# Designs tried in a protein design run: peptides against a protein of PDB entry 4Y8H. Part 51

Target 1, 222 residues: chain A of PDB entry 4Y8H
Amino acid sequence: TTIVGVKFNNGVVIAADTRSTQGPIVADKNCAKLHRISPKIWCAGAGTAADTEAVTQLIGSNIELHSLYTSREPRVVSALQMLKQHLFKYQGHIGAYLIVAGVDPTGSHLFSIHAHGSTDVGYYLSLGSGSLAAMAVLESHWKQDLTKEEAIKLASDAIQAGIWNDLGSGSNVDVCVMEIGKDAEYLRNYLTPNVREEKQKSYKFPRGTTAVLKESIVNICD

## One batch from the design tools (peptide; made by RFdiffusion4, then SolubleMPNN)

Design b2_p19_3_s3 (from b2_p19_3, 12 letters changed)
Fold by OpenDDE base, seed 1:
Structure b2_p19_3_s3 (fold): chain B 222 residues (1-222), chain A 19 residues (1-19)
Amino acid sequence: as target 1 above (222 residues)
Amino acid sequence: STIALSEEEAKARREKVLS
């Protein structure tokens, strides 16, 4: 997996590759690694697929209840706190590594969470087996005061570095843009750089292509 | 000889990993 987050002047973007693996096997070529916690708070997950999805759904549900109870829009720091406390409780046995990002009444936020419950903050972050490939791009090209378009490009270039250089990463780039004062923009398959060309031949033959050379009827009740 | 998958490889095969 390669997942990244990049802050820009008026929001935050997260991006992910779309490969899922089971050991040496590609299990899914186009899985979704971006999860909605709330309308304006999204996360990207690495680690155990079931754990990343389950924990983000659980916290998403609890954030919705909290929002209703408090009559307040969900905050990224609330989601962060709930996630880290849950993960810490399970001492790293929940294999979820998350980049959590969003916009709320306090502004735009970008965090990472590790399975043991530690958290980091930054203007750009990467996680997963492709994180070093992504970070090489981020460190080379990140600057202050990125535009939305520059941040999307930087994030997608960082994911592509994972796609091309990390065995655990592959296929497509998914993006989610969270801009202050706007709805979140989920761009499923924003880039599809690995579309295979059409197969030149088909192995589907007309019926009767194989000739019957001999037929015999044998009674098996004797 | 079936090379016994390491426990880590066996775990990785059983779980869909977003590595």
Scores: peptide ipSAE 0.171, ipTM 0.585, DockQ to the pose 0.083; fails the geometry check
Fold by OpenDDE base, seed 2:
Structure b2_p19_3_s3 (fold): chain B 222 residues (1-222), chain A 19 residues (1-19)
Amino acid sequence: as target 1 above (222 residues)
Amino acid sequence: STIALSEEEAKARREKVLS
């Protein structure tokens, strides 16, 4: 997995690759690694696929209930705190590594969470086995006051670095853009750089391709 | 000293393992 988050002047973007693995096997070439916690709060997940999906759904449900109870729009820091406390309770046994991002009445936010419940903050972040490949791109090209378009490009270039250089990453780039004052824009398969060309030949040979060299009929009935 | 990644850290770097 390669997941990234990048803040820009009016919001935050997250991106992910689409490879899922079972040991050395590619299990899914086009899995979704971006999860909605609330309409304007999304996360990217690395680690155990089932755990990342389940924990984000659980916190998403609790955030909705909290929003209704308080009569307030959900805050990214509330999601961060709920995720942190839940993961810490299970002492790293829930294998979820998350980049959490969103917009709320206090502005745009970008955080990371590790399976043991530690959290980080930054203007750009990467996680997963492809995180070093992604971070090489981020460190080389990140600047203050990025535009939306520059941030999407930077995030997608960082994911592509994981796709090309990390065995655990592959296939496509998914993007989610969360801009202040707008709805979240989920861009499934924003880039599809690994589309296979049409096969020039078929392994379906015409009948008679295998010559009959000898035939023998044996009566097996008494 | 190349800190040998523990099997658990190597497993944690194994991204979205569909367990």
Scores: peptide ipSAE 0.100, ipTM 0.524, DockQ to the pose 0.072; fails the geometry check
Fold by OpenDDE base, seed 3:
Structure b2_p19_3_s3 (fold): chain B 222 residues (1-222), chain A 19 residues (1-19)
Amino acid sequence: as target 1 above (222 residues)
Amino acid sequence: STIALSEEEAKARREKVLS
């Protein structure tokens, strides 16, 4: 996995690759790693896919209840606190590594969370097996006062570095843009750089190319 | 074979990792 977050002048962008793996096997070529906690608070997940999905849904549900109870828009720091306390309670057994980002009445925010419940803050962040490849791009090209377009490009370039250089990352780039005063913009498959080329040959041989040597009918149920 | 069952069980037990 390669996941990134980048702050820009009026908001925050998160991005992810779309490969899931099971050891050396590509399990899904186009999975979704961006999760909605609330309308304006999204996260990107690395680690165990089930844990990242389940923990974000759980906190998303509790954030909605908290928002209703307080009559306030949910805050990114509230989601962060709920996530970290939950993860800490389970002592790293919930394999969720998250970049949490969003906009709220206090502004734009970008955080990371590790499975044991530690949290970081930054203007740009990367996690997952592709994080070093992504960070090489981020460290080379990040600057203060990025525009929305520059931040989307930087985030997508960082994800592509993971796609090309990390075995755990691949296929497509998903993006979510959270700009102050706007709805979140979820860009599923913002880039699709790995469209399979047309096959040079067809294995559709004429029927009869391989002779039927024997046929047998077997009852498989008693 | 026990190996095929263990590979299928291993495949079924392989957590989908977003690495």
Scores: peptide ipSAE 0.175, ipTM 0.550, DockQ to the pose 0.079; fails the geometry check
Fold by OpenDDE base, seed 4:
Structure b2_p19_3_s3 (fold): chain B 222 residues (1-222), chain A 19 residues (1-19)
Amino acid sequence: as target 1 above (222 residues)
Amino acid sequence: STIALSEEEAKARREKVLS
């Protein structure tokens, strides 16, 4: 997995690759790693797919209840706190590594969470097996005061670094843009750089191409 | 014939690791 988050002048963008693996096997070429916690709070998940999905759904539900109870729009820091406390409780046994981002009445936010419940903050972040490939791009091209378009490009370039250089990453780039004063923009398959070309050869042969050389019928009933 | 993965291989495959 390669997941990234990048803050820009008026919001935050997160992005992810779309490969899932089971050991040496590509389990899904186009899985979704971006999850909605609330309308304006999204996360990208690495680690165990089921755990990332389950924990984000659980916290998403609790955030909705909290929002209703407080009569306030949900805050990214509330989601962060709920996630980290939950993950900490399970001492890393819930294999969720998350980049959590969003916009709320206090502004735009970008955080990361590890399975043991530690949290980080930054203007740009990467997680997953492709995180170093992504970070190489981020460190090379990140600057202050990014525009939305620059941040989307930077995030997508960082994900592509994972796609090309990390065995655990591949296929497509998903993006979610959370801009202050706007609805979140979820861009499923924002980039599809790995569309397979038509095969040059077909190996479909007519029935009977492989000749039957010998047939024997043995009665096994007494 | 899907050769049944060993329990260990099945366990290793159960974690869809978003590595």
Scores: peptide ipSAE 0.185, ipTM 0.570, DockQ to the pose 0.089; fails the geometry check

Design b2_p19_3_s4 (from b2_p19_3, 11 letters changed)
Fold by OpenDDE base, seed 3:
Structure b2_p19_3_s4 (fold): chain B 222 residues (1-222), chain A 19 residues (1-19)
Amino acid sequence: as target 1 above (222 residues)
Amino acid sequence: STIALSEEEAAKRRELVES
């Protein structure tokens, strides 16, 4: 997995690859790793897919109830605190590593959470097995006062670095943009760099060739 | 940088673990 978050001048963008793995096997080429906590608060998940989904759904439900009770838009720090408390309660038994981002009445926010409930704050973050490859791009090209377009490009370039250099990452790039004063823009499959080009030539295969019914990608590194 | 929790929030987390 490669997940990233990037702050820009008027909001925050998160992005993720779409490869799901089961050990050395690619289980899904188009897994969704971006999760909605609330309309304007999203997270990207790394670690155990079931755990990331379950924890984000739980916090999402609780945030919705809290929002209804308070008659206020949910705050990113509230979601962060709830996630921290939940993960801390389970002391690493929930294998969820999250980048949490969003906009609220206090502005734009970007945080990360580790499985034991530790949290970081930054202008750009990366997590997952592809995080080093992504961070190389982020460290090289991040600057203050990014535009929305520059931040989307930077985030997508960082994810692509993970896709190209990490066996645990692959396929497509998903993006979610949270801009102050706007609705969140979830861009599913924003980039699809691995789409097979239509074969320009019809090849008549000789007798004895077997049609490929299924293709799987396996990690060959021990 | 790590986000610092208030003492009250830290106490609440401890209660959740002990519960």
Scores: peptide ipSAE 0.000, ipTM 0.276, DockQ to the pose 0.035
Fold by OpenDDE base, seed 1:
Structure b2_p19_3_s4 (fold): chain B 222 residues (1-222), chain A 19 residues (1-19)
Amino acid sequence: as target 1 above (222 residues)
Amino acid sequence: STIALSEEEAAKRRELVES
């Protein structure tokens, strides 16, 4: 897995690859690793797919209930705290590594959470087996005051670095853009770099195109 | 109703994201 988050001037972008693996086997070429916690708070998950999905769904449900009860828009830090407490409680038995990002009335936010509940803050983050490849791109090209378009490109380039350099990462790039004052924009399969161009050439040859040059019948019962 | 994934389904999904 390669997951990244990038802050830009007016929001935050997260991105992920879409390869799912079971040991040495590619189980899914188009796995969704971006999860919605709330309309404007999303996360990317690495580690155990089931654990990342389960924990984010649980926190998402609790955030929704809290938002309804308080009549307030959910805050990213609230989601972060709930995730942190949950993961800490299980002391790494939940194999979830998360990049949590979003916008709320206090602004745009980008965090990471490790399986044991530790958290980091940054302007750009990467996690997963492809994180080093992604981070190399991020560190090389990140700058202050990125535009939305620059951030999407940077995040996508970082994911592609993971796809090309990490065996655990592959296939497509998913992106979610959370801009202040706008609805979240989930861009499923934003890039599909490995889609084989449909072979434009029909390999339908008319019958008889290949002449049979020699036929030999061998009796196997002798 | 949060459909609790069976431990087996959870395990399968865990393997999928270890990339």
Scores: peptide ipSAE 0.024, ipTM 0.487, DockQ to the pose 0.090; fails the geometry check
Fold by OpenDDE base, seed 2:
Structure b2_p19_3_s4 (fold): chain B 222 residues (1-222), chain A 19 residues (1-19)
Amino acid sequence: as target 1 above (222 residues)
Amino acid sequence: STIALSEEEAAKRRELVES
């Protein structure tokens, strides 16, 4: 897995690859690793797919209840705290590594959470087996005051670095854009690298055809 | 070849999440 988050001038972008694996086998080429916690708070998950899905759904439900109770838009920090407490309670037995991002009345936010409940803050983050490849791109090309388009490109380039360099990452790039004052924009399969061109040549040889490896024409006319 | 999705194909894959 490769997951990334990038802050830009007016919001935050998260992105992920879409490869799911079971041991050495690719189980799913189009797995969704971006999860909605609330309309304007999303996360990207690495680790055990079942654990990442379960924890994000649980916190999403709790955030919804909290929002209804307080009559306030949910805050990213509230989601972060709930996730942190939940993961800490299980002491790393939940194999979930998360990038949590969103917009709320206090602005745009980007955090990461490790399986034991530790958290980091940054303008750009990467997690998963492809995180080193992604981080190399982020560190090389990140700048202050990114536009939305620049941030989407940077996040996508970072995911592609994971896809190309990490065996645990692959297939497509999913993106979610959370801009202040707008609805979240979920871009499923924003990039589809490795679309096999339709094989122009049908290598279906008719039954009974033998490949001629070498033909020599000898003129016997003297 | 990175197939850049046409703007139209990108638009079809955009899901706007209502607040």
Scores: peptide ipSAE 0.018, ipTM 0.401, DockQ to the pose 0.032
Fold by OpenDDE base, seed 4:
Structure b2_p19_3_s4 (fold): chain B 222 residues (1-222), chain A 19 residues (1-19)
Amino acid sequence: as target 1 above (222 residues)
Amino acid sequence: STIALSEEEAAKRRELVES
């Protein structure tokens, strides 16, 4: 897995690859690793898919209840705290590594959470087996005051670095953009770098025609 | 590639969701 988050001038973007693996096997080529906690708070998950989904759903439910109870828009830090407490309680037994991002009345936020409940904050973050490859891109190209478009590109490039350099990452790039004052924009399969181009030539052979795959002419000089 | 999606599959799976 490769997951990233990037802050930009008016919000935050998260992105993920779409490969799911089970040991040496690609289990799913188009796994969704971006999860909605609330309308404007999203997570990217690495680790055990079931754990990431379960924890994000649980916190999402709790955040919704909290929002209803307080009559306030949910805050990213509230989601972070709930996630942190939950993961800490299980002391790493929940294999969820998360990048949590969103916008709320206090602004845009980007955090990471490790399975044992530790948290980090930054302008750009990467997690997963492809995180080092992603981070190389982020470190090289991140700058202050990124535009939305630059941040989406940077995040996507970072994910692609994971896809190309990490065996645990692959297939497509999913993106979620959370801009202040706007609805979140979830872009499922924003990039599909491994889409097979349609064969420009469909060779319809009549029934009974065997395609010659290789011809070798060997001159045998006796 | 064993991990590549067809163009048709990619198109079918592409979704824009506004929250």
Scores: peptide ipSAE 0.008, ipTM 0.371, DockQ to the pose 0.046

Design b2_p19_7_s3
Fold by OpenDDE base, seed 1:
Structure b2_p19_7_s3 (fold): chain B 222 residues (1-222), chain A 19 residues (1-19)
Amino acid sequence: as target 1 above (222 residues)
Amino acid sequence: SAAEAAARAAAEARAAIRY
């Protein structure tokens, strides 16, 4: 997996690759690693797929209840705190590694969370097996005061570095843009750089291509 | 053994679908 987050002048972008693996096998070529915690708070997940999905759904549900109870828009720091406390309680046995990002009444936020419950903050972050490939792009091209378009390009270039160089990463780039004062923009398959060309031959043969050489009726009760 | 249990847990964790 390659997941990234990049802050820009008026918000935050997260991006992910779309490969899932089962040891040496590609399980899914086009999975979704971007999860909605709330309308304006999204996360990207790496690690155990089931744990990542389950923990983000659990915290998403509890954030909705908390928002209703407090009559307040969900905050990224509330999701961060709930996720880290849950993961810490399970001592790294929940194999979820998350980039959590969003916009709330306090501004735009970008955090990372590790399975043992540690958290980091930054203007750009990468996680997963492709994180070093992504970070090489981020360190080379990140600057202050990025535009939305520059941040989407930087995030997508960083994910592509993972797609091309990491065995655990592949296929497509998914993006989610969270801009202050706007709805979240989920760009499923924003880039599809691995579309296979049309197969040169059809493997559908006409009916009757295999000749019947012999027929016999056999009683199965003998 | 603890080593066999760890090897089994590591094998089971590798058999899980990962992102």
Scores: peptide ipSAE 0.422, ipTM 0.767, DockQ to the pose 0.419; fails the geometry check
Fold by OpenDDE base, seed 3:
Structure b2_p19_7_s3 (fold): chain B 222 residues (1-222), chain A 19 residues (1-19)
Amino acid sequence: as target 1 above (222 residues)
Amino acid sequence: SAAEAAARAAAEARAAIRY
């Protein structure tokens, strides 16, 4: 997996690759690693797929209840705290590694969470097996005061570095843009750089290519 | 054996779908 988050002048972008694996096997070539916690709070997940999905759904449900109870829009720091406390309670046995990002009444936020419940903050972050490939791009091209378009490009270039260089990463780039004062923009398959070409040869032979040499009827004894 | 059960559990855990 390669997941990234990048802050820009008016919001935050997260991006992910679309490969899932079972050891050396590609399980899914086009899975979704971007999860909605709330309308304007999204996360990217790495680690155990079931744990990342389940924990983000659980916290998403609790954030909705909390929002209704408080009569307030959900805050990214509330989601962060709930995720952190849940993961810490399970001492890293829930294999979820998350980049959590969003916009709320306090502004735009970008955080990471590890399975043991530690959290980081930054203007750009990467996680997963492709994180070093992504970070090489981020460290080379990140600057202050990025535009939305520059941040989407930087995030997608960082994911592509994982796609090309990390065995655990592959296929496509998914993006989610969370801009202040706008709805979240989920861009499924924003880039599809690994479309398989048409097969040069068909193995569909004409009917009758193999002649029938002999037929026999056998009675099956019960 | 307990060792075989642990080895099987570890193999099953390694076979989990990962992102």
Scores: peptide ipSAE 0.418, ipTM 0.765, DockQ to the pose 0.451; fails the geometry check
Fold by OpenDDE base, seed 2:
Structure b2_p19_7_s3 (fold): chain B 222 residues (1-222), chain A 19 residues (1-19)
Amino acid sequence: as target 1 above (222 residues)
Amino acid sequence: SAAEAAARAAAEARAAIRY
């Protein structure tokens, strides 16, 4: 997996590759690693697929209840705190590694969470087996005061570095853009750089291509 | 044994779908 987050002048973008694996096997070529916690708070997941999805759904449900109870829009720091406390309680046995991002009444936010419940903050972040390939791109091209378009490009270039260089990453780029004062923009398959060309020939040969060299009738009834 | 437990854990980890 390669997942990234990048802050820009008016919001935050997250992006992910679309490969899932079972050891050496590609399980899915086009899985979705971007999960909605709330309408304006999204995360990207690495690690155990079931754990990343399940923990995000659980915290998303509890954030909705908390929002209703408090009569307030969900905050990214509330999701961060709930996720980290839950993961810490399970001592890393819930194999979720998350980049959590969003917009709320306090502004735009970008965080990372590890399976043991540690958290980090930054203007750009990467996680997963492709994180070093992604970080090489981020460190080379990140600047302050990025535009929305520059941040989407930087995030997608960083994911592509994982697609090309990490065995655990592949296929497509998914993007989610969270801009202050707007709805979240989920861009499923924003890039599809691994479309297979049309097969030049069919493996369906005409009948009779393999010659029958000998026939025999065997009686199998006594 | 610790080796069998490690082998089982590695097999289970390979069987799980990973992102």
Scores: peptide ipSAE 0.420, ipTM 0.766, DockQ to the pose 0.434; fails the geometry check
Fold by OpenDDE base, seed 5:
Structure b2_p19_7_s3 (fold): chain B 222 residues (1-222), chain A 19 residues (1-19)
Amino acid sequence: as target 1 above (222 residues)
Amino acid sequence: SAAEAAARAAAEARAAIRY
């Protein structure tokens, strides 16, 4: 997995690759690693797929209840706190590594969470097996005061570095843009750089392509 | 045994779908 988050002047973008794996096997070529916690709070997940999905759904449900109870829009820091406390309680046994981002009445936010419940804050972040490939791009091209378009490009370039260089990453780039004062823009398959060409040849050989070299009839009745 | 349980848990964790 390669997941990234990048802050820009008026919001935050997160992006992910679309490969899931089972050891050496590609389980899904086009999975969705971007999860909605609330309408304007999204996360990208790395680690155990079931754990990332289940924990984000659990916190998403509790955030909705909290929002209704408080008559307030959900805050990214509330989601962060709930996620980290839950993960810490399970001492890293819930294999969720998350980039959590969003917009709320307090502004735009970008955080990361590790399975043991530690949290980081930054203007740009990467997680997953492709995180070093992504971070090499981020460290080379990140600047302060990015535009929306520059941040989407930087995030997508960083995910592509994971797609091309990390065995755990592949296929497509998914993006979610969370801009202040706007709805979240979920760009499923924003880039599809691995569309397989049409197979030039049929690998279905005619019957009889392999010659029979010898035949023997054996009676099975003695 | 605890060792067998740990080995099974580690095998299950390796076989889990990963992002």
Scores: peptide ipSAE 0.420, ipTM 0.766, DockQ to the pose 0.468; fails the geometry check

